Peptides against a protein of PDB entry 4JHK. Designs and how they scored, part 26

Target 1, 212 residues: chain A of PDB entry 4JHK
Amino acid sequence: EDYKIQSFDLETQKLLKTALKDPGSVDLEKVSSVIVDQSLKDQVFSREAGRICYTIVQAEAKQTNGSVFRRNLLNRLQQEFKAREETRKRSTQEWVCLVSFICNIFDYLKVNNMPMVALVHPVYDCLFRLAQSDALKNEEEVDCLVLQLHRIGDQLEKMNVQLMDELFNLLRDGFLLQEDLSSMGRLLLLEILEFRAGGWKLSDTAQKYYYS

## One batch from the design tools (peptide; aimed at target 1 R71 N112 V117)

Design b2_p12_5_s4 (made by RFdiffusion4, then SolubleMPNN; from b2_p12_5 with E4K V7E E12Q)
Fold by OpenDDE base, seed 4:
Structure b2_p12_5_s4 (fold): chain B 212 residues (1-212), chain A 12 residues (1-12)
Amino acid sequence: as target 1 above (212 residues)
Amino acid sequence: SEQKEVEEWWNQ
């Protein structure tokens, strides 16, 4: 299995490769920090990071029945989550990367083939923040919101339907009432409203229409 | 449970 880690320097690549195969032989706190740091800079990597993290977790569990990596990862994630408002003020790019990373961890890092219950509210908190009026006017934040809902919306809804209903009430209101939405932002909100209404499914034709 | 363990680490 190939992992997209070419964005790291060679030393870090070696560290990550070793963590994937023999997690007991590396500093797993350092590994987790490297992954989080890069995920906060590169939203594309954030998606891959979820897969990488899951592999490391499984490798460590198999090797030592340990969970050192996951604990370190979650500790760092919690720190970043708590500081999310400051991050948003400092850099929209870092903020959307943070949201993307949390969502990808939720998506990939399963516990006994189930989502981490601990991450349900944090994920919703991030999505609700993106659904506020001051965020909806920023296309970068709308892109992030819609992307995450496409990826994990169905899973999140299964965990808490009430929160999902509340979230989509905000999105509907934004679509209908907010004046400073970009044209693309408005289209994206409409698309995601229809996506959920269709059972978290969208035809290929509709997908191309809204995103091309 | 493992879920509870994760919650504990998240909330520490």
Scores: peptide ipSAE 0.555, ipTM 0.948, DockQ to the pose 0.889
OpenDDE base, seeds 1, 2, 3, 5: peptide ipSAE 0.540, 0.535, 0.548, 0.546; ipTM 0.945, 0.945, 0.947, 0.947

Design b2_p12_6 (made by RFdiffusion4)
Pose (drawn by RFdiffusion4):
Parts: sequence; C-alpha cells; structure tokens
Structure b2_p12_6 (pose): chain A 212 residues (1-212), chain P 12 residues (1-12)
Amino acid sequence: as target 1 above (212 residues)
Amino acid sequence: SEQETVLEWWNE
C-alpha cells in the first residue's frame, strides 16, 4: 500500500500511481528513469523502491504480458552500477543509495519466484567495495553494508557461498586489524559476524547487547 | 528462458 513516494513532485506522484494501474498508458521508460533518479537522491526511497517497482512489473505482465519497464529499470541500474566508483567519489550518500536500491530490487523483483541471478555478482561487487578499508572507516558505508547483509544476506549466500565466505573474512580482518574503524563501526561488524554465524538471525541476547 | 532474458538485459 505505501510505496513511500512522498519525496516526489506532485506531478510525478500522479505518474507513478498511474503506472501501477495502467502501465500501458504511461511512458515506462520515463517512469523507470524517474524512479532510478530519485532512488539515488533520497535514502528512504532507495531502501523501499523495490515495492513500487515490483507492483509495476507485475502490472505490465498482467496487462500486456510485457516486461519493458523491468527492462528499462535493469538497464538503467546496470549503467549506474557500472559507474559506481565515480558516483562514490562524487557522493558517499548517492553511492550508499545505489547499493540500497540495487539490493532492494534483488529482494523484491523475482523471476518465477526465484532471485534474479543477474544481480548476484553485482550485489557482491557492491558489498565487497563496502568491506574495503577505505570504506569501513566511514560509518555511513558500514551502516549500508550491514543493512544489506541483514535484509538479503541469507538469500545471497544461497546463490553463492564462496563469495559470502571471502566477504566475511574481510569483515573479520577489518574488525581485528584496522585501527581507524570507529566504535560504532566495531559494534556494527561484531553484530553482523554473530548474525551470520547464527544462521542469519538475531539472538535474543544479541538483541539486548547491541540495540536499544 | 525468463531468467536468461533478465540476465541478457542486465548485460546490455
């Protein structure tokens, strides 16, 4: 029900609500463009856009059996994904938004009730980037890293365990060895190590230790 | 297949 589009221009809100009901009536290329655009600019929307994207993808399949919107969205995201390092230099905020959005799409948009394999390596590419020492020194990026691991970390491991294993080695390494990792960064990494070791769930006691 | 189509689109 709540796609979290309050950040949008009033005209665009109408465009988006229209695409949900009658995709054939709207420019799906323009629709996918305004969604990707806004997703890089607003944090709340980047971690929620998957809902509205899925609703539109399903609406098009139902109405016209088409997947034009899905296509425009994936190709536009692939372009942002390819330019990820440049975007990171320009704005950490936009970068973490891109990661949150790509990961939200991996979570919501399914293909025959299965995850899109097309996004498996790209998502690991993003999380490995966050696990690097130049990213871990920024609590903003560590926060982004652990948000994705909480949300889709389990699904991702099923698709590829080798990558998740090597990724968590970087997490342990940064935890023990890195000195400019902050206190909050340490708390976040420790919680995620326990989270994964526990089978991607938060124990009652960890809930008490880490969170208010 | 639908999965292969999605993969193809992504690689475009």

Design b2_p12_6_s1 (made by RFdiffusion4, then SolubleMPNN; from b2_p12_6, 4 letters changed)
Fold by OpenDDE base, seed 2:
Structure b2_p12_6_s1 (fold): chain B 212 residues (1-212), chain A 12 residues (1-12)
Amino acid sequence: as target 1 above (212 residues)
Amino acid sequence: SEMDEVLRWWNE
């Protein structure tokens, strides 16, 4: 299986490739740090990172029945999550990358084919932050919010429907009442409202309308 | 374990 790791230097690529196949032969703490660092810089990679992380977790489990990588990964994520407001202030780009990465980890790092319960509230916390008025006025944050809801909204709702209802109340209010939304931001909010209302599905016609 | 500690924190 091929992984999108071209953004790394050759030495790091080798490290990651080795981690994917023989995790016991590399420093898994370093590997986790490298993945998180890059995910904070590249939102496209953050999606791939989820898949990479899952693969490494599985490989380590099979090889040594260990969980060193997962532990280090989650520890680093915890640190970044705690500092999320500082990150947002410093760089909107890094902030949305962080959210994207956490959501992707939620999506891919499953146990017994179920989402990790421990990540449910952190994910919602991130999405609720993106749903605040000061974030909704930033199109980059709206893009991130809507993207994550498209990817994992249905799964999150299954984990906690009450939080999802509350989140979408904020989105509806933002759509209807907030004046400083961009035109595209407003359209995206409308689309995601319709998306959930349609059972987290979008008809072909609607898909073409919003994303043609 | 360290893993348990991390998981507990995420659930706070």
Scores: peptide ipSAE 0.034, ipTM 0.729, DockQ to the pose 0.247
OpenDDE base, seeds 1, 3, 4, 5: peptide ipSAE 0.033, 0.032, 0.032, 0.033; ipTM 0.727, 0.722, 0.716, 0.725

Design b2_p12_6_s2 (made by RFdiffusion4, then SolubleMPNN; from b2_p12_6, 5 letters changed)
Fold by OpenDDE base, seed 3:
Structure b2_p12_6_s2 (fold): chain B 212 residues (1-212), chain A 12 residues (1-12)
Amino acid sequence: as target 1 above (212 residues)
Amino acid sequence: SEMEEELKWFNE
């Protein structure tokens, strides 16, 4: 299986590839730190990071019945989540990367082939924050919100339909009532409203765009 | 699960 890790230097790429196949031979704390750090700076990598993390977790469990990587990964995520408001204030880019990473961990890091229940509310908390008026006026935050809903909206709804209804009430209000939305932001909100109404299904063209 | 138990800080 091939992984998109070209954003790292060759040494780090080798480290990650080794972790994927032989996690016992590398420093898994270092591996987790590298993945989280890059995911907080590169939103494109965050999707691949989720898949990589799942693979490493499975490989370590199989090889040593250990959970060193998972523990370090999740502890770091918890710390970043707790400080999310400070992150948002400091850098919108880092904030949307954080949200993207958490959502992708939710998407890929499964337990018995099911989403982690413990991540449901944290994910919704992030999405609700993006749905507030002060965030909706920022196109970068709207992009992030809509992208995550395209990727994991159907899964999140299955976990808690009430929260999804409440979230989309905010999005509808933003679309209809908020005056300082960008033109593109307004179009994206309309699209995601229609996407959910259509059963969370993407056309072939849209699928290529969001999952490229 | 064990992984879910490790996410205690997300409840804050």
Scores: peptide ipSAE 0.036, ipTM 0.717, DockQ to the pose 0.360
OpenDDE base, seeds 1, 2, 4, 5: peptide ipSAE 0.028, 0.034, 0.028, 0.029; ipTM 0.676, 0.708, 0.674, 0.677

Design b2_p12_6_s3 (made by RFdiffusion4, then SolubleMPNN; from b2_p12_6, 4 letters changed)
Fold by OpenDDE base, seed 4:
Structure b2_p12_6_s3 (fold): chain B 212 residues (1-212), chain A 12 residues (1-12)
Amino acid sequence: as target 1 above (212 residues)
Amino acid sequence: SEMEEELKWWNE
């Protein structure tokens, strides 16, 4: 299996490759930090990061029955989540990367083939923040919101339909009532409203686009 | 659960 880690320097690539194969031989705290740091800078990598993280978690579990990597990863995520408002103020790009990463971790780091229950509320909190009027006016935030809902909306709804209903009430209101939405933002909101109404089902082409 | 304990500060 190939992992997209070419964005890292060669030394870090070696570290990651070793972590994937022999996690017990590397500093897993360092590995987790590297992955999170890069995910906060590159939203595209954030998607791949979820897959990488899952593989490392599985490898460590198999090798030592340990969970050092997962613990460090989640601890770092908690820290970043707590500081999310400051991150948003500092950099919209970093903020949407953070949301993307949390959502991708939710998507890939499954326990017994089930999503981590502990991540449900944090994910919703991020999405609700993106659904506020001050965020909806920013196309970059709308892009992130819609992308995550396309990827994990169906899973999130299964975990808590009430929160999903509340979220989409905000999106509907934004679509109908907010005046400073961009044209593309408005189209994206309409699309995601219809997407959920249609049962969260993507065409083959759309599937490749959102999950590639 | 173990994971829930690890993520105890998510709701802070």
Scores: peptide ipSAE 0.036, ipTM 0.716, DockQ to the pose 0.322
OpenDDE base, seeds 1, 2, 3, 5: peptide ipSAE 0.027, 0.030, 0.033, 0.030; ipTM 0.674, 0.693, 0.706, 0.696

Design b2_p12_6_s4 (made by RFdiffusion4, then SolubleMPNN; from b2_p12_6, 4 letters changed)
Fold by OpenDDE base, seed 3:
Structure b2_p12_6_s4 (fold): chain B 212 residues (1-212), chain A 12 residues (1-12)
Amino acid sequence: as target 1 above (212 residues)
Amino acid sequence: SEMEEELEWWNL
């Protein structure tokens, strides 16, 4: 399978390719560090990073019955999550990359073909933070929130429908009551409200309207 | 799993 890793230098690309097929021959701590660092800078790569991480986890389990990569990856994510408010204060871009990466790990890093239960509350915590008034006025944060809900909203709801109801109460209030939303932000909130109401599906006509 | 249990502190 091909992976989109062209954003890395050739040496790092080789490291990642080797980790994917022969994880025992590389420093998996270094591999995890490289993936996290790039995911915190590039939101587009974050999606691919989820697939890469899952593949490396499976390859290491098969090869050595080990979990060095997964342990280092998740430990780093825990550290970044703990510092999320400071990250948001420093850089909105890094903050939305962090949220995107956590959501993508939730989406791809399955255990026995199931989402990791331990990631459910951290993911919701990130989405609830994006749903606060101070975040909803920033288009970059609204874009991130709506994108993640499109990607993993149906899975998250299956894990905890009560939290999803609470989250969407905040989004409805933001759409109806918040005065300093951008025009695009308001449209995105309306779209995601309709998306969930339609069973996490969007009609062809609605998709053309919002994404033409 | 054991790994999931280690991640429970995220909720603290």
Scores: peptide ipSAE 0.036, ipTM 0.715, DockQ to the pose 0.299
OpenDDE base, seeds 1, 2, 4, 5: peptide ipSAE 0.031, 0.029, 0.029, 0.032; ipTM 0.694, 0.676, 0.677, 0.693

Design b2_p12_7 (made by RFdiffusion4)
Pose (drawn by RFdiffusion4):
Structure b2_p12_7 (pose): chain A 212 residues (1-212), chain P 12 residues (1-12)
Amino acid sequence: as target 1 above (212 residues)
Amino acid sequence: SLAEELDEELAS
């Protein structure tokens, strides 16, 4: 019900609500463009846009059996994904929004009730980037890293365990060895190590230790 | 499905 589009221009809200019901009536290329554009600019929308993207993808399949919107969306995201390092230099905020959005799409948009394999390596590419020492020194990126691991970390490991293993080595390495990792960064990494070791769940006691 | 075909195109 709530796609979290309050950040949008009033005209665009109309455009988006229309695409949900009658995709054939609207420019799906323009629709995908305004969604990707806004997703890089607003944090709440970047971690929620998957809902509205899925609803539109399903609406098109139902109405016209088409997947034009899905296509425009994936290709535009691929372009942002390819330019990820440049976007990170320009704005950490935009970068973490891109990662949140890509991961939200991996979570919501399924292909025959299965995850899109096309996004597996790209998501790991993003999380490995966050696990680097120059990214871990920023609590903003560590926050982004652990958000994705909480949300789709389990699904991702099923698709590829080798990558999740090597990724968590970098997490342990940064935890023990890195000195400019902050107190909050340390709390976040420790919680995720326990989270994964526990089978991607938060124990009652960890809930008490880490969170208010 | 069209979604599967698109997924395979992009996965390649």

Design b2_p12_7_s1 (made by RFdiffusion4, then SolubleMPNN; from b2_p12_7 with L2K A3L E8K)
Fold by OpenDDE base, seed 1:
Structure b2_p12_7_s1 (fold): chain B 212 residues (1-212), chain A 12 residues (1-12)
Amino acid sequence: as target 1 above (212 residues)
Amino acid sequence: SKLEELDKELAS
């Protein structure tokens, strides 16, 4: 399979490829660090990173019944999550990359074919932060929020519908009441409100309205 | 870490 790792140097590509096939032969802490670092820079890679991480986890489990990679990955995620406010203040881009990565790990890294319960609240915490008024005025943060809800909203709701209701109450209020939203931000909020109302999918009519 | 600990619980 192609894991879209062409953005890394050749040495790192080799490291990642080896981790995917023979995780026991590489430094899995280093592998996790490399993946997280790149995901904090590139939202596009974050999506692929989730799949890569899942594959490595499965490979290690099969090879040694170990979980060194997952442990290191989650440890790093916890560190980044704890520092999320500092990250946001330093760089909106890094902040939205962090959110994207956490959401993608939630999406791909399943345990017994189920989402990791441990990630549910961290994901919601990130989305709630993006739904605050000081974040909604920033189009980059709104883009991230809406993108993640498109990707994993249905799964998150299944895990905790009460939190999802609360989140969308904030989004509705933002759409209706917040005066300093950009025109695109307001449009995106409307779209995601309709997206959920439609069962986490857009009708053909809505699709045409927003994207044609 | 908290996530690590929770993951261990889920994996057990």
Scores: peptide ipSAE 0.036, ipTM 0.705, DockQ to the pose 0.184
OpenDDE base, seeds 2, 3, 4, 5: peptide ipSAE 0.034, 0.022, 0.031, 0.034; ipTM 0.706, 0.585, 0.688, 0.687

Design b2_p12_7_s2 (made by RFdiffusion4, then SolubleMPNN; from b2_p12_7, 4 letters changed)
Fold by OpenDDE base, seed 1:
Structure b2_p12_7_s2 (fold): chain B 212 residues (1-212), chain A 12 residues (1-12)
Amino acid sequence: as target 1 above (212 residues)
Amino acid sequence: SKLAELDKELAS
C-alpha cells in the first residue's frame, strides 16, 4: 500500500515503511513518537496517521500477537491529552491538530472491528472543549469541531448518545445566543446542526445551500 | 497511562 509520508526525511520514511511491514524490527516507541509529533504539526497528516497506526497495529498483532506500538501510541496520546489546555494556550494550531489526531485514531484504530471505548470520553472531552464559548469565537476551533463531527459524529453518537445530545445543546446555544461568533462560525454551526438532524448527512438542498 | 491501561483491558 501507498502511504503519504513524503513530509518525513528519508531515514524516517524508511523507519515508517519498515514498521508497516516488519514492526518487530524497529523501535516502535520511536515510531509512535514520530507519528504523533508530525500529527501535531500537520492536520492533514493526522488523518493519514490514523491509517498508518491501524496498519502497524495489525502488522504487530499478526507478527507477534504484540501490542507494543498501540501501548506507546496511547501513552503518548494520554500525555498530550492531559496537557491539552497548555497546548491550546500555546498554539491553537497544535491544539486543533491534537484534536484531529485523536479523532482520526478513534476513526481508524479499531479493536475487534469496533471503536476503542477508551477513546470515547477523551474525544468527547475535546469536542466539548471546542464547544465552549471561548473556543466558539475562534474560527479555527469551530472549523476543527465541525470537521471532526462530520468525520466521526455518527460513530461517536453510537457510543454515547447522551453526550452527543449535550454537546449539540451547547452548539445550538452557541449558534443562537453567542454574539461574538464570526459569520462563518455561525454558518458552520448551523450546517452541523442540520447535518446531525439529517442523520449525519446533508440533503441535496442543504448541500447546494452551503456549498454551491 | 490510563489510556494504555484501558487498552490492555480491552485487548484482553
Scores: peptide ipSAE 0.046, ipTM 0.746, DockQ to the pose 0.182
OpenDDE base, seeds 2, 3, 4, 5: peptide ipSAE 0.040, 0.042, 0.039, 0.041; ipTM 0.737, 0.748, 0.732, 0.740

Design b2_p12_7_s3 (made by RFdiffusion4, then SolubleMPNN; from b2_p12_7 with L2K A3L E8Q)
Fold by OpenDDE base, seed 1:
Structure b2_p12_7_s3 (fold): chain B 212 residues (1-212), chain A 12 residues (1-12)
Amino acid sequence: as target 1 above (212 residues)
Amino acid sequence: SKLEELDQELAS
């Protein structure tokens, strides 16, 4: 399979490829660090990173019944999550990349074919942060929020519908009451409100309205 | 870490 790792140097590409096939032969802490670092810079890679991480986890489990990679990955995620407010203040771009990565790990890194329960609240915490008034006025954060809800909203709701209801109450209030939203931000909020109301999908009519 | 610990519990 192709894992879209062309953005890395050749040495790192080799490292990642080896980790995917023979995780026991490489430094899995280093591998996890490289993946997280790149994901914090590139939202596009974050999506692929989730798949890569899942593959490495499965490969290690099969090879040694170990979980060194997953442990290191989650440890790093916890560190970044704890520092999320500092990250947001430093760089909105890094902040939304962090959120994107956490959401993508939630999406891809399944345990017994189920989402990791341990990631549910961290994901919601990130989305709730994006739903605050000081974040909703920033289009980049709104883009991130809406993108993640499109990707994993249905799964998250299944894990905790009460939190999802609370989140969308904030989004509705933002759409209706917040005065300093950009026009695009307001449009995106409306779209995601309709998206959930439609069962986490857009009707053909809505699709045409928003994207044609 | 919190996530690491929770993951260990889930994996056990």
Scores: peptide ipSAE 0.037, ipTM 0.709, DockQ to the pose 0.183
OpenDDE base, seeds 2, 3, 4, 5: peptide ipSAE 0.035, 0.031, 0.034, 0.034; ipTM 0.699, 0.707, 0.695, 0.690

Design b2_p12_7_s4 (made by RFdiffusion4, then SolubleMPNN; from b2_p12_7, 4 letters changed)
Fold by OpenDDE base, seed 1:
Structure b2_p12_7_s4 (fold): chain B 212 residues (1-212), chain A 12 residues (1-12)
Amino acid sequence: as target 1 above (212 residues)
Amino acid sequence: SKLEELDKEFAS
C-alpha cells in the first residue's frame, strides 16, 4: 500500500514509512509533528494525512497495544485548534488547512469503527466559524466549508443534528441575506443547502445543473 | 468551472 508522501524529503519519507510498519522503532511525537506541520501547509495532503494517521494508530495498537502516536497527534491538534483565530488572522490558507485536517482526522481516525466523540464539537466550532459573515465573504473559506460538509456532513449530523440545523440556518441566512458574497460563494452555499436537503446526496438533475 | 474542480476534490 502506497501513501502520498512525495512532498517530504527522503529522510522524512523514511521516517513515515517506518512509522507505518514499525511504529515502536521511531519517535512517534516527531512523526505526529511532521504530519501536522505538513497538513497545515497542504490541504491536499491533509486528506492523505488522515489515512496515514489511521494506519499508524492501528499499527501501534497491534504492535504494543499502545496509543502514543494518537495521544501526541491529538495534543498537537488541540494546540492548533485553540490558536485557530490567530492562525486565521495570519493566513487564511493555513486556517483552511487546519480545518481540513481536523475534519479528515475526524473522518479517518475512528475508534471501534466510530467517530471520536471528542472531535465532534471542535469540528462544529470550525464549521461555525466558517459560517460567520466575515468568513462567508472569502471564497477560500467557503470552498473549505462546503468541501468538509460534503465529506463528513452526514457523519456529523448523526453525532449532533441540533448543531447541524443551527449551522445550516446560518448558511441559509448567508445565502439569502449577505450582500458581499461572491457569485461563486453564493452558488456553493446553494449547492450545499440542496445537498443536505437531498439526504447528503445530489439528484441527477442537480448534478447536471451544477456540474454540466 | 470552480464547482467542477470542487467535485473532483470531493471524489478524491
Scores: peptide ipSAE 0.025, ipTM 0.482, DockQ to the pose 0.021
OpenDDE base, seeds 2, 3, 4, 5: peptide ipSAE 0.021, 0.018, 0.027, 0.021; ipTM 0.625, 0.620, 0.473, 0.627; seed 4 fails the geometry check

Design b2_p12_8 (made by RFdiffusion4)
Pose (drawn by RFdiffusion4):
Structure b2_p12_8 (pose): chain A 212 residues (1-212), chain P 12 residues (1-12)
Amino acid sequence: as target 1 above (212 residues)
Amino acid sequence: ADTLETEEQTIW
């Protein structure tokens, strides 16, 4: 019900609500463009856009059996994904938004009730980037890293365990060895190590230790 | 479903 589009221009809110009911009536290329554009600019929308993207993808399949929107969206995201390092230099805020959005799409948009394998390596590419020492020194990026691991970390490991293993080695390494990792960064990494070791669930006691 | 999956992997 709530797609979290309050950040949008009033005219665009209408465009988006229309695409949900009658995709054939709207420019799906323009629709996908305004969604990707806004997703890089607003944090709340970047971690929730998957809902509205899924609803539109399903609406097109039902109405016209088409997947044009899905296509424009994935191609535009692939372009932002390809330019991820440049975007990170320009704005950490935009970068973490891109990661959150890509991971939200991996979570919501399914293909025959299965995850899109096209996004598996790209998501790991993003999380490995966050696990680097130059990214871990920023609590903003560590926060982004652990958000994705909480939400789709389990699904991702099923698709590829080798990558998740090597990724968590970088997490242990940064935890023990890195000195400019902050206190909050340390709390976040420790919680995610326990989270994964526990089978991607938060124990009652960890809930008490880490969170208010 | 298989066609769509192949198309999506091609994009990426």

Design b2_p12_8_s1 (made by RFdiffusion4, then SolubleMPNN; from b2_p12_8, 9 letters changed)
Fold by OpenDDE base, seed 3:
Structure b2_p12_8_s1 (fold): chain B 212 residues (1-212), chain A 12 residues (1-12)
Amino acid sequence: as target 1 above (212 residues)
Amino acid sequence: SKELLEEFEKIF
């Protein structure tokens, strides 16, 4: 498979490629740290990071029946999650990268073709934080919230429909009642409300209206 | 495996 890792230097690219093919020959703690660090700085990479992580997990399991990489990855993820409020205060960009990364790990790191139950509440906690009034007024946070719901909303709802209902109550209130939303933010909230109402699907015509 | 999943669920 072809993985998009051009953002790394040549040496790191070789490290990642080796981890994908022969995880037992590299320091998997270092590999996990490199992936997390880059994902916290580049939201675009976080999507590819999910695929890379899943591939390494499968390769290690097949090669040694081990789980060193996944353990290190999730431990680091937990540390970043616990510090999420401090991260948000320091940098909105790093905060939305963190949310994006957590959501992508949820999306790609399946066990027996099922989402990791342990990630459900952390993901919802992040989305609920983005749905608060102080976050909804920031277009960058709204962009992140709506993007994640497009990607994993249907999966999250299957895990806990009650939390999803509560989340969307906040989004409806934000759309209808909050006065300091940007025009684009308000438009994106309306779109995601309609997206869920349509069974997590949207017509091509509607997609062009909201995103073109 | 189920055992591995349970181990990772303890992380969060």
Scores: peptide ipSAE 0.026, ipTM 0.680, DockQ to the pose 0.897
OpenDDE base, seeds 1, 2, 4, 5: peptide ipSAE 0.023, 0.026, 0.023, 0.024; ipTM 0.672, 0.689, 0.679, 0.679; seed 4 fails the geometry check

Design b2_p12_8_s2 (made by RFdiffusion4, then SolubleMPNN; from b2_p12_8, 7 letters changed)
Fold by OpenDDE base, seed 4:
Structure b2_p12_8_s2 (fold): chain B 212 residues (1-212), chain A 12 residues (1-12)
Amino acid sequence: as target 1 above (212 residues)
Amino acid sequence: SDELLKEYQAIF
């Protein structure tokens, strides 16, 4: 599929397209910065940025056996992760975009066809933060939490089932005990509980019920 | 590779 870069200006689009095909001809640090910056502002992009990043990583590896892009990307990601609580306080939208981006990087940026182990705990930390009571009362955060679990929950569980169990204990408690959840929030929590219980799958009927 | 592992361990 084509890469979703229409949200960038034409100059940046050209930069990204060149990075995808000829990474050695562009400033890969700049490319990584542009991708991270946009991912923090645009949820549609943030959820797809991992695929773009993976392609650039593979292109650079093939062309020069280098890893400049990946290193810069992950370093920036680490910086944003460390500042995540400040980001959340400043902007819920940027916070959920950050979570979406981190999860998407986990999903797509594989090494030797395996997830990067270093990302497992950061991803869980983000999801656990979304599972706290102060976050569950915000529909935007619940939407993000449920969306990420739908996308990468099965993979995350394979990496650490104990953390997943702990996470879902919090979600169950939130569903049962928290009184200031929105109707939609409560519905989404129930859905994701059922989703995991069903082996990270839902029937077509159930899917229509929760999302139509 | 060992280099990749070291790189990842230095992150996060």
Scores: peptide ipSAE 0.027, ipTM 0.640, DockQ to the pose 0.712
OpenDDE base, seeds 1, 2, 3, 5: peptide ipSAE 0.023, 0.024, 0.023, 0.023; ipTM 0.647, 0.657, 0.647, 0.660

Design b2_p12_8_s3 (made by RFdiffusion4, then SolubleMPNN; from b2_p12_8, 8 letters changed)
Fold by OpenDDE base, seed 5:
Structure b2_p12_8_s3 (fold): chain B 212 residues (1-212), chain A 12 residues (1-12)
Amino acid sequence: as target 1 above (212 residues)
Amino acid sequence: SQELLEEYQAIF
């Protein structure tokens, strides 16, 4: 099975490939650091990173019954999460990469086929931040918010329906009351409101309207 | 597992 790691230098690619198959033979702290660093720069990679991380976690568990990689990964995520406001001030791009990465880890890094409970509130906190008025006026942040809700909204709702209701109250208010939304931002908010109302699915008609 | 529980308590 191939993984999209062509953006790394050859030495790092070798490191990652080894971690995927023989995690006990490499420095798993370094591996986790490399993956997180790249995910914070490249939103496209962050989704692949989730899959890579899950594979490494499973490989280490099977090989040594260890969890060194997962522990290092989650510790780094916590550090980045705590610094999220500073990251947002520094770079919107880095901020949306961070949110995307956390959401992708939530999506892929499951234990016993269940989401990690510890990630639920951090994910919601990120989405609530994107739902604030100062973020909704930025199309890049709206894109990120809507994308994540499309990917993991149904899973998140199962973990805490009350928080999801509160989040969508903010999105509804933003759609109805906020005047400085971009035209695309307003369209995306309407779409995601409809998406949840339809049971986290779009009708064929809606799909064509929003994405054709 | 106990290890997973410790991670839940230690992070976030």
Scores: peptide ipSAE 0.031, ipTM 0.652, DockQ to the pose 0.595
OpenDDE base, seeds 1, 2, 3, 4: peptide ipSAE 0.026, 0.027, 0.028, 0.031; ipTM 0.645, 0.640, 0.646, 0.637

